# Peptides against a protein of PDB entry 8YR4: the designs that were tried, part 75

Target 1, 309 residues: chain A of PDB entry 8YR4
Amino acid sequence: PRGSPALQLVVLICLGLMGLERALNVLVPIFYRNIVNLLTEKAPWNSLAWTVTSYVFLKFLQGGGTGSTGFVSNLRTFLWIRVQQFTSRRVELLIFSHLHELSLRWHLGRRTGEVLRIADRGTSSVTGLLSYLVFNVIPTLADIIIGIIYFSMFFNAWFGLIVFLCMSLYLTLTIVVTEWRTKFRRAMNTQENATRARAVDSLLNFETVKYYNAESYEVERYREAIIKYQGLEWKSSASLVLLNQTQNLVIGLGLLAGSLLCAYFVTEQKLQVGDYVLFGTYIIQLYMPLNWFGTYYRMIQTNFIDMEN

## One batch from the design tools (peptide; made by RFdiffusion4, then SolubleMPNN)

Design b2_p14_8_s4 (from b2_p14_8, 10 letters changed)
Fold by OpenDDE base, seed 2:
Structure b2_p14_8_s4 (fold): chain B 309 residues (1-309), chain A 14 residues (1-14)
Amino acid sequence: as target 1 above (309 residues)
Amino acid sequence: MKKLEEELKKEQAS
């Protein structure tokens, strides 16, 4: 943002907090590994208590696990409110200025409510897209890359390869299945709008329906529209279940392959028991933001289409 | 429904 040094500082702090979240995503599993190793070795209580206290503190900063947002994420979100409001207001003022530059003939051909709705949709789409890119997509991709590098360096190239293949297959299938299901969702939304329009038209013309005693006919026509909608809703919902099941299967296979390989290396005394727990914990931690990736991808596509219109 | 009814009532009153 040119013109406010205070908002530039807030953006830099938010970027620093995002970097801290990435560091926490690596440190939390490492401290959990260290607890398991210290328990296995029957280490002194003082060393164990310090490591557990440090882990719980890092876990409080990180959040996750239970669906709770961490302290760092909450602080970032709080600081970002002012940046979002500044960005929203700037986009709204640009759209509003551009609307005033349009010809009187364009304004006379459009209802004022439609013009305001275009402005609100445009602002919401830009602000939404920016927030999803900066806070969800980019960080998730960074965590995957950091995970691949970490497992390749500290475990074995085979673990890095398993994570790479699992995450690449997960992302690819998420995109492909999300694009495939978008047709069912569009058809459902179109039929929902058509069903609503028919119900509203019938209710607005209720005097005419009463005059012709056509109430039973309008009810049956509405029933047919509902059945047609439910058939499309079922396809949309079933395609979502298929997406979730496909994602679960890919993560399950990656977790199985990596856990078996890790267990084997622990039996060969090449890895510690804590490293087995680290692998499982880290993979589950990578899965949590990825579970929402299909929703983010769809929302990004919708916001792009809404910005082009 | 109510918001759509209000939009449609505004469309018929204009």
Scores: peptide ipSAE 0.000, ipTM 0.299, DockQ to the pose 0.032
Fold by OpenDDE base, seed 5:
Order: sequence, then C-alpha cells, then structure tokens
Structure b2_p14_8_s4 (fold): chain B 309 residues (1-309), chain A 14 residues (1-14)
Amino acid sequence: as target 1 above (309 residues)
Amino acid sequence: MKKLEEELKKEQAS
C-alpha cells in the first residue's frame, strides 16, 4: 500500500509469516519421521521426549495442515485485516470518484441502486481475487514446488517425479472439470433467478391471483420451476462429486505408487520406516489445500468475469 | 469495469 509505511511493514511481516508457514510444512513431517525412527531404534527417553516436544510445538505453530487455524496463520490473518480494510476502502473510493466523473446522461439512464451494486461487486471481486491469489493459490503452488525439490534431493528423483506427475495431473484435471462444471452452475443460477422472479411476480400480483382463484395454477407453475431447478442442481452437485472423486483417485494413485516405492526402499534398507511415514504424511498435507483448489479456481474465474463486466 | 470503460470511451469520443 502506497502512503502508509506502517501498512507496508505489516505486508512484509505477513510475507515473512507465509515463508514461515512453508518452512513448517517441511519441518513438521521431518520431526514426525524422527519420532518414528527414534521409537523404532528404542532410543533414550530424553532424546525422544525432546523430539516429541519440538514436534508438538511446531504442530501448534502450523495447525492442522495448510489453511488450518495454526498460530502463524491466525497471526497473519489478524495482521492482514488492516491491509484488507485499507485496500477495500481505496478501491471503493476510486470507484465512487469515477462514478462522480460520469455524465449526467449516464446517471439518468441507470438506477442508483444498480450502480452501487456494480460498485460493491467490483470492490468484492478485486479484494477477493487478491486474497485468493496471495493466500491460497501462490502458497499451494509453492508447497508443491518445495515438495518436489525436497523429495528429489532427500529421497530419490523417482519420488520427485511421482509428486510432479500426480500434482500436475491433479491441477490439470481440476481446471478442466471445474470449467466443464461451470456450465451447469451457470444454468442452475439462471434457473434459480427465474424461479425467484416468478415467485416474486406471483406475490406482487396476489390480489389478481385471488380475484381469479388462480392460486392452484400459480402453485403448479412454481412446482414446475422448482423441478427444473432441482434437475439442474442435481447436475451441478453430481459434477462436484465427480470432481471430488477424480481428485481422490489421482491422489490415491500417487499415494499408492509412492508408498509402494517407499516400502520397497525400506525393505532394501535404503530408507527407514520413518521415511515411509514422512512420505504419506507429506502427500496428505499437500492434498488438504488442493482439495479446495477447484473452489478457488472457480472464485477467481467468477471474480475476473465480474471485473470485466 | 469494461462497460464503464466503454461508456467512458464513448463519452470522451462525443
């Protein structure tokens, strides 16, 4: 934010906290691996207790995974409130100033309530897009890259390749299926608006409906509109289940391939039992934010369309 | 925004 050095410092602190979250995402599985190895080796209690305490502390800082309510994430979110408020207010004032620069002819041709609703949508779309890009999309992509590098360096190039192929396929299928699903959602939303408009029109004309005893006819027309809506809602919901199942299948296949390879290397004494646990834990941890990626992609796409309008 | 920009461009061209 230009003009407030305090808010610039808060942004830098938030970026630093985002970097710390990425480091915690690597460290937590490593400490969990070390606990499993120490337990397997029947290591001294003092070493085990220190490693467990350190793991629990790191897990408290991280939370339940990427996007969970960990201490670092909560602190970042708290600090970001002021930056978001400043950004929102600046966008709102720019839109409002621009509306006052428009001709009287433009204002006479439009309803003031519609203009304000367009302004509010524009502000929400810009602020939403920035928040999703900075706090969800970019961090998730960074965690994938860090994961590929980590597995390639500390395990074997084959593990890095499995993660790369799994995540690339997951992202590609998520985009393709989400774009396909967007057609069903648009149709559903159009039919919902049409169904609501019919209900409002019938209720506004209540006296006329009563005068003609047409209540049964209006109820039947509303029933038909609901059935049409539910048919589109079913397609939208079924397409979401298909997306989730496709995502689950890709992650399941990646987890299977990598777990079998880990188990093989443990039997060959090239990896420890803790390394098997690390791989499984890290893949599940990468899956948590990716499960919502289709929702983020949809929201980004909607916000872009709403900004273009 | 594009509609607003297109209307602004029409007003600047008039």
Scores: peptide ipSAE 0.000, ipTM 0.357, DockQ to the pose 0.021; fails the geometry check
Fold by OpenDDE base, seed 4:
Structure b2_p14_8_s4 (fold): chain B 309 residues (1-309), chain A 14 residues (1-14)
Amino acid sequence: as target 1 above (309 residues)
Amino acid sequence: MKKLEEELKKEQAS
């Protein structure tokens, strides 16, 4: 955003709103804990009603924990539209300028429609990469770090260790399985394009196909291409189910270990009943954006590869 | 060509 102070201010406001979202991700479970403790202690109605009202207000600001439905997230997204438009336009103009610097021989060897499609892909790739890094990846990593620190300081080092091990294993498996899955997705997309190209070529040559009575042959060749596509689609979809199941198992084991440890510390009167609820609520809140992390990581990888080509 | 590619893009978006 060099050259417009107004857009720099909007970026700073968006970063401030991102910081507020991180604060809300910690505060919402804390207020929920406090409600459970106040209910357990049979606290006065006025204290309970204030804490519940504050919790509901914080939950409205946060939204559903997916980072997309909260008032703060929506306000950030709304403000970011102008920054995205400015960034997109700047990247488009840079790509367009660079295309004009290329040799006449390069332009004569390519169709104008292919050149424009490369420009559009390049712009989408850079803008997409920036959006996924800033709004999904970095915030999720920040929430994990904040969670580890919070649980280590306010519960016990063992809780911080469980969260650390769970999240580290989750991220590592997500990366490894996503990289493995990317091979199947690339093969699927290549076969989809080939299947589509075959259908287009057959329909463009309709007169020739009719002249040779080759309709049945073209239909059978298209059927074979679809079956080959579906075989790759199945591998892509099955690999997604495997990713989701692996992620669910890691989070489930972390939640089990931490919940059992919380329950034990509550029985020893070292923690309150609300602290058990806080742990479960916070882990579930971390899981919601993490479920999409494999998709974000792949989109980042795809965007980098599409920028190199 | 362009019209057929646009129609096939509409079918992929539904």
Scores: peptide ipSAE 0.000, ipTM 0.355, DockQ to the pose 0.063
Fold by OpenDDE base, seed 1:
Structure b2_p14_8_s4 (fold): chain B 309 residues (1-309), chain A 14 residues (1-14)
Amino acid sequence: as target 1 above (309 residues)
Amino acid sequence: MKKLEEELKKEQAS
């Protein structure tokens, strides 16, 4: 934000908190590994109790793995409210100024309520896009990269390769299936709007419909429009189930391959029992934000289209 | 996904 040093400091603090969230995403599985190793070694109670207390404290800071429920994420969200309000107001004022610079002929051809609704959609789309990029997309990609580096350095290059292949396949299939699904969603939304418009037009012409006793005809036309909508809604919903199942299968195969490899390395005494638990915990932790990636990608695409219109 | 779509439809409708 140009012009407010206080808001620039808040942005820097929010970026620092995002870095802390990435550090917690690595530290929490490490402390959980250490607990399992200390339990396996029958370590002294004082060492175990300290490690468990530290793990629970780190888990409180991290939260429930969705990135929205932890203390650090809540503090970041709270601080970001002022930055969001400043950004929204700046975008609204820029859109409003630009609307006043447009020709009188452009304004005479449009209803003022439609122009304001376009301006509001444009502002919401820009601010939403920025928030999703900064707080969901970039952090998720960073966690994947950090995970690949961590497993490659501290386990074996084979673990880093499994995570790389699994996440690359997951992201690629998520994009491809989401783009394919977007066609069905657009068709559904277009038919929803057309069905609603027909209902409104029939009700606005109520006197004419009553005069010609055409009530049964209008009801049947509305039924046909609903059946056509439901056929498109079913395709949209079925495509979402297919996306979720494909994502679950890819993560399941990656988890299976990596868990079998971890178990083998533990039997060969190259890894500890805690390292098996760390791998499983870390992969499940990476999966939680990735499940939302297809929704974020679609929102980015929708918001981009809404900005071009 | 569906829950976030519904929450975003609510945020776009408010």
Scores: peptide ipSAE 0.014, ipTM 0.537, DockQ to the pose 0.136; fails the geometry check

## One batch from the design tools (peptide; made by RFdiffusion4, then SolubleMPNN)

Design b2_p15_1_s1 (from b2_p15_1, 9 letters changed)
Fold by OpenDDE base, seed 2:
Structure b2_p15_1_s1 (fold): chain B 309 residues (1-309), chain A 15 residues (1-15)
Amino acid sequence: as target 1 above (309 residues)
Amino acid sequence: SSLREELAKLLKESE
């Protein structure tokens, strides 16, 4: 934001903290490898204790692998509150000023509460989209690229290829299956809105329903609408399970292929036991943010559609 | 009349 040097400094600090999170995502698995190697070699207690203490400290800074619960991520989130509030207020004021420029005829056709709700949904959609892009999508893609580079440089090129193929296939299938699922979700949401509108109309016409003794008829129509909704809800939920299972299968196959290759190289004395543990730990760490990618992609797609309407 | 308008408003605000 050009108007506040203090907010610009906060943005720079947040970007620095995001860089630190990326460094921690590489360092934590490396230190864990080193602990396993030191334990295998029966290293002196002083070296082991220092490495374990350093690992625990780095793990505290990183958190649960996604970084979402780590000290660095919490500090970033705390500092970002003021930037988000400034951005939200700026978007809200832009929408509000644009609404005042609209014709009197547009305002006369809409209730003031509906206009304010459109403004609030628009502000929430833009700020949500920006937050997901900056703090979830971009960092996850960066971690994948850093992972591929790390495995290609420090392991055999085959490990970098396995990670590349696994992550590329995971992302591609996540996008394709999510786009396929969007049809079921749209159909479900349309039927939910239609069922809700029918219930509201029936309740608003309660006196007319009582006058014609049509209560049983309205209940049966509502039951039919619920059954139709539940059929679409089942398709949406089943398609989500299918997505999760497909994602789990891709990660499982990548983990299997890489773990077998690691085990083979350990038997040939080309890698240490700690390198096997490093590979498994790093793949699981990459999987954690990717599990949310399908949700973020849907939110991004929904927010874009809601902004076009 | 007033209760219907209030219920319709509450239903619209809960949407």
Scores: peptide ipSAE 0.000, ipTM 0.325, DockQ to the pose 0.030; fails the geometry check
Fold by OpenDDE base, seed 5:
Structure b2_p15_1_s1 (fold): chain B 309 residues (1-309), chain A 15 residues (1-15)
Amino acid sequence: as target 1 above (309 residues)
Amino acid sequence: SSLREELAKLLKESE
C-alpha cells in the first residue's frame, strides 16, 4: 500500500505474525513429543506439568491446526481487515476508471446493472485471489519446506524424502486433476446459462405460452434442460470426489510409509515413542492446509478464466 | 466451515 505508512506497518506486522505461525507449527509437535516421552519415562510431575502447560499455551496461540482459529491467526486476520479494504477500494476505483474509458458503444450494448455486477465480481475475485495467495499458498509452501528441512536434519534423510515425495505428488496431482476438471465445470456453466436463458425466455413469453396452451411443452423442455445440466453437474461433482480421494490416498500412503519407518526405528531404539507421535501430528497438520489448496486452486483457475472473458 | 462457506459464497458471487 503506497501512501500510508500505517498500513505498511500493519503489513509488516502481519508478515511477522505469519512467521510466528510457522514457528508454532514446528514447536507444537515438538512439545507434544516431549510430553509423550516424559509420560513414557515416568518423569517427575513438575517437569511434566511445565511441559504440558507450555504445550497448551502454544496450542492456544496456534489453534486447532487449521491455522484459522489460533490467537495469532485471529490477530493477523483482524489487522488485515484495513489492508483488504484499502486494496478492494483501489481495485474498485481502477475498474470504475477503466469502465469510464470504455467506448459509448460498449456501454449502450450492456445494462448498467450488469456492468456494475461485473465490476463488483472483478473486485471481489482479485481481492480474494490476492488474500488467498498471501495467506494460504505461500504459508503452505513454507510449511512444507520447513517440514522437509526439519525431518531431514533431526530424524533421517528418509523422512525428508518421504515428505518431499508425498507433497510433490500431492501438489502435482492436485494441479493435473484440477485442470482436467475445468473442462467439466466449463461445460456445466455453459449448460446452466443456457437453461437459465430458456427459463427467462419462457417467462417473458408467458402470454404467448398461455395463448397456445404450450405450458406442458415448455415445462418438459425445461425438464430436459435440467436433466442435461444434472448430468454435467454429476460429472463435475464426481470429479471432485475423485480429486479428494486421490489426495487422501497420497497422504495416506505417505503417512503409512513414514509411520512404518518411524515405528521400525522406535523398535530399534534409534527414535523415541514421542518421535512417532511427532511425525504423525506434523503430517496431519500439513494435510489440513493442503486440503484447502485444491479448493482454492479451482478458485484461482476460475477467476483467471472469468477475467479472460 | 465458515471460511469454506464464505469462499463458496465468493465463488458463487464470482459466477
Scores: peptide ipSAE 0.013, ipTM 0.475, DockQ to the pose 0.073
Fold by OpenDDE base, seed 4:
Structure b2_p15_1_s1 (fold): chain B 309 residues (1-309), chain A 15 residues (1-15)
Amino acid sequence: as target 1 above (309 residues)
Amino acid sequence: SSLREELAKLLKESE
């Protein structure tokens, strides 16, 4: 943010905390591996207790692997509140200024409440998008790259290839299916607005509807609009389930292939039992932010669709 | 009518 050195420092601290989260995402599985190996080797209690204590501390900093519940993530989110407020206010003022530059005909054709709603939706959309890109997309891509490098260097090139193919396929399918889903969501939102507008117009003309005894006609017309909306809502919801299931299948296949390969290399004594646990733990850690990625990419698309209307 | 203005206000506040 230009103009506040304090907010620039907060952004730098947040970026540093994001880097720490990436380090934790690698270290937590490594320490868990080490615990499993130390348990397998029947290592001395002092070494085991130190490694377990260190793991629990790192896991407290990381949180549940969702990236939202860890101490570092919470601290980042807390510090980011001021940056988000500054960005939101700047976007609101830009939208408000732009609205004042629009033609009088545009303002006369729209109700003041609709204009404010467009401004609020636009602000929430842009701010949500930026926060999502910075805190979920970029970190997840970084974790994938770090994972590919880590597995390629410390396991075998085959593991790096499995992670690469799995994550590339996951991201590609997420984008393609979400773009396909956007059409259904646009149609749903348009029909929702049309259904709401009909209800509002019917209620605002209540006296006229009563005068003509047209209540049954307006109710039936509203019912037809609801049925049409629900048909589009079903397509939107079904497309979401299809996206989630496709994502689960891709991750499941990647986890299966990598886990079988790990198990095979453990049987050949090329890897330790802890390395099998490391792979599974790390893939699950990559999946959790990616599952949210599908949700927030959907939120982003919703917000873009809401800006186009 | 006053009811139409009040409904329009309530609808604007619920949006």
Scores: peptide ipSAE 0.000, ipTM 0.299, DockQ to the pose 0.028
Fold by OpenDDE base, seed 3:
Structure b2_p15_1_s1 (fold): chain B 309 residues (1-309), chain A 15 residues (1-15)
Amino acid sequence: as target 1 above (309 residues)
Amino acid sequence: SSLREELAKLLKESE
């Protein structure tokens, strides 16, 4: 369906790079484990130096815990610019064509600047959502699944169960708390718009306000509107802190349960010291993209509601 | 950080 074979090839290359990122997310912890094991065993310097060099190279390809600074991620982002531009232009042309099909009465009832602002917001929202779904949501879900499989196959099945329960609880609580939080955010945005409307109406009627010496009254009304807004903003911000703390608690409990179990298996000589480090490193790597999942779930919900209207 | 800020900006512009 994408009429350019060159853009289809770029999409396939980007999908291949996404697969490589998933492989790196598994390999980097494994090589770090191997370094810790070689250090514990006092292995020969040549083997240690080769493993460290390989780890650093893989870590350069993967990037830091943000996932966005690695060489593979940067190359993917660079190649995706052309696909994003093509998608944005296609959405923009579809919106523009639709605007031209609308009745003259619809155009006469709206200022041209408002129509353009709606078109720009629509284009940016759709393009941002698609890019986010493809490059953050899907990869994060894939990394969770790969993690569960990896821990179930190479560790005891109990580790796979801990990761499964932790991630399932994390995602469920993220959705539930985000839906609850969306009510406070909508109330905040409605009050922000009402406060802005009062300020605009007061400024448009400045001659009348000045004529009646009502400046102090308008300032007091604006202050009351700000206080009401700040009360809703506080609820929105407090709900975000509650979300972050709930997420941190779930990951902390999963990390605690898994680390204790790993330590127990190391004491029984069923696992090596490096396997303990691998588990901790891998769970932290899964947590980093998930921390933003709540913000993104809200973006998805907002964009779906805006498309239904 | 930049992609998160850009997404947060896109989210704020979509409101």
Scores: peptide ipSAE 0.017, ipTM 0.491, DockQ to the pose 0.103; fails the geometry check

Design b2_p15_1_s2 (from b2_p15_1, 11 letters changed)
Fold by OpenDDE base, seed 2:
Structure b2_p15_1_s2 (fold): chain B 309 residues (1-309), chain A 15 residues (1-15)
Amino acid sequence: as target 1 above (309 residues)
Amino acid sequence: SEEYQRLLELLKKAE
């Protein structure tokens, strides 16, 4: 982005955050190893609790292994929205300007009906995604129930309660925030279609635009429509980051509560070190499908809204 | 972005 020093700074910050993600990918396993070692050595509770808390904080920053849901990744994604919008708008305006520079013969040969047919190809992918979601949701819910039962029976009722509260809150917030996001996505798609329709109409009326030398005027109208679209796109994308961060926070709190409780019971010799590893691994395993569910549900909602318009 | 990619793909298919 050569024209905006602010956007250049944002790019540099995003690159710095990408470097931080790589550091976290190394640090998180190290801290996890340290917890296992401290548990094995029967280290004092204060040192153990500090290390566990630090691990969970680092894991919150990193996210659930893919990095895509971590605080740092969410912050990067949030900051990158403006850079993406700038780049998209620039390329879109360049193409639109180039189309208006093309010969009348090039415009007369093109049928607008082909533009609509490409939109319809997006709709067929939706049904496949719905089926995939159903096949992932049901197993994930089953795994959660199995997990609650397992932890309630083999660990303590407190672990089952933590998993239940964490997963129920995660699911509830995922649904509520996703329904809230649907409004922004619908508004975005409506404005996208309106922006596209204006571009198509301008290009169909190419002869009139050329006759009046109105190419600059049509480009400016298109720019204004893009800016309006990008305002709605920002809300949609920012709401996505908010969803991901909310999910990350809920899992982080559940992981913190359960990990501290597990570590405490290991120090009291009620649980083994292996049980701590099992709990942490199992919670992460439950989280991963749920995170994908949130992503696919968002994708399906996109596709449904794209079908309604 | 997808519509822009679709527009780009349309433009590329129409070249």
Scores: peptide ipSAE 0.007, ipTM 0.379, DockQ to the pose 0.030
Fold by OpenDDE base, seed 1:
Structure b2_p15_1_s2 (fold): chain B 309 residues (1-309), chain A 15 residues (1-15)
Amino acid sequence: as target 1 above (309 residues)
Amino acid sequence: SEEYQRLLELLKKAE
């Protein structure tokens, strides 16, 4: 961003964090391989426990299979909010100033296309939500139940308990933090609608604005409305990062407890090396759809809020 | 998630 040294530093930090994410994507598989090798060689428990703990810490930094929910990614996303807001505000003000140079006929012709587009969005969003509930939420809940049963029957009751506690805590925190976030999202949407209404009113009164040479005054009023909106958007986006980090922490603790317990049972020859690989793979597979659950629960709540208005 | 932001951007671009 031109004109703010602080935002330029934030961009450089974000680029550094992106480099760290690439390093983690290489290191995590290497450490995982090393665990499998140490288990195969029947290495001392102290060396194995250190390697498992180091792997889980690196996996916490990386996050889920896409890296989008890791600590490093969350920190990058959090820092990037201010850079995005600066860029968006600059683009919105440039577009708004340019729209005030365009003829009234251009504004009148746009209304018919917007109404059709809102109707198509309403129908596509409902259909998309129903499809997501059926194809992602229900299967994910089934996979959790199947996982608890599987680990309880084929491993030990302790593994089933770890998965149960981890997934129950994950779902509970996802719901509670999402309900808390809904307040910020409602406030953001209300301010977005107010900012849009103000822009529409200014553009409908274009002839009056031109007659009084008040274009600079209308741009400043719009800038103030955007700043107020961006204050609410920041709270919404920061609360999302907090949710993602909380989810990452819960999965990380479950992965740590279960991986250490698996490694211990493999050293005692109660489980095979393949069972350790299975547990780690299964927990990671459960994590990916669950991350979507928090997204769609929010989308459902938003669509309900938008239907109540 | 980045996919939610992409979906929000798709929803915002579909506006």
Scores: peptide ipSAE 0.015, ipTM 0.509, DockQ to the pose 0.048; fails the geometry check
Fold by OpenDDE base, seed 4:
Structure b2_p15_1_s2 (fold): chain B 309 residues (1-309), chain A 15 residues (1-15)
Amino acid sequence: as target 1 above (309 residues)
Amino acid sequence: SEEYQRLLELLKKAE
């Protein structure tokens, strides 16, 4: 935001809060590890109580991970409202200015209400995309990189490799399966619009339909269109379940491989029991924002498909 | 339309 030093300061504070969230994502598992180790060692109550209180405070700041209802995330979201409003208004004005530069032939071929609806969808899609990239994609990629570095330095290179392979496979399969799903979603949306257009046309021509006693014929045509829509909706929904299950299997295999390796290193006295808990906690913590990644990427693709039509 | 996608790409580059 080049025009307001106050908004630039808010952006810098939001970036600082994003950095704090990355630090919390490392610290929370470490403090949880320390609690498990202190419990295993039967440490004095005062040390345990201080570590538990510190963990709960850090967990309150973090929430359930990236994109959860943590205090830092809520404060960032609150401060970002003014930046989002400024960006949205700027995008809307740029779209509006460009629409006025378009040829009269383009405007005559489209109803003004349809053009405005496309512009509103476009503004919402761009603003949603930017917010998603800045607050979910980039932070999640940063947490993955930090995780690979952390596990490679403090555990073993094998743990860093497992996290790298698991997250790379997860991201690759998420993109590939989501691109494959886009075909089913486009077909579903096209059939939904066609079914709605037939219903509207039948209702606008109600007098003609009634005059020819064609009500049963129009109902049957509408039923066939609904059945065709439901067949495409089922393919879209089933492809979503397949995506979610594929993601769950990749994370499950990564968690299995890493947990077995961690358990082996604990039996060899190279790691502590708390390190096993840290690994599991950190992998689950990486999974939560990645699951939201799949959801928002789906929303983004929806908005793009809804703009192509 | 292809023009609207180009507009969205231009808007992304103009930020």
Scores: peptide ipSAE 0.000, ipTM 0.290, DockQ to the pose 0.024
Fold by OpenDDE base, seed 5:
Structure b2_p15_1_s2 (fold): chain B 309 residues (1-309), chain A 15 residues (1-15)
Amino acid sequence: as target 1 above (309 residues)
Amino acid sequence: SEEYQRLLELLKKAE
């Protein structure tokens, strides 16, 4: 944000907190591994109690694996409120200024409510997209890269390769299937608008419908429009389930391959039991942000489509 | 996920 050094400092603090979240995402699984190893070795209570206390404290800072409920994430979200408000207000003022520069002919051709709706959608779209890219996409990609590096350095290179292939395939399939689903969503939205328009036209012409006793005919036309809409809604919803199942299958295969390989190395005494637990917890932790990625890619695509209109 | 449906409902309410 240009012109406010206080908001620039808040942005820097938020970026620092994002870096801390990345560090916690590595440390929490490591401490959990260490607890499992200490329990397996029947280590002295003092060492175990200290490691457990440290783990619980780190887990409190991280939150429920998504980081969204963690103390660090909550602090980041709280500090970001003022930055978001500044950005939103700036975009609103730019849109408002642009609307005043438009020709009288453009304003006379549009209803004031439509113009305001375009302005509100434009503002929400831009500010939502920017916040989303910065706080969800970039951190998720960073966690994947950090995960690949960590597994490649501290485990066998095969673990890094499995994570790389799994996450690359997951992202690619998420993009491809989401682009395919966008066609069904557009068709659904077009049919929803057409169904709503027919309902409004029927209600506006209510006196004429009553005069001709055409109520049954209008209800049947509306029913046909609803059935057509529900057919498109089913395709959209079914395509979402297909996306989720495809994503779950890719993660499941990656988890299976890596867990079997880890179990094999534990049987060969190359890895400890705690390393098996670390791998499983780390993969699940990477999956949680990725599940949101499919939602977010759709939001990005929708917002870009809404900006082109 | 149920959270995804809630987000979709929130997006639909923001429309």
Scores: peptide ipSAE 0.013, ipTM 0.506, DockQ to the pose 0.106

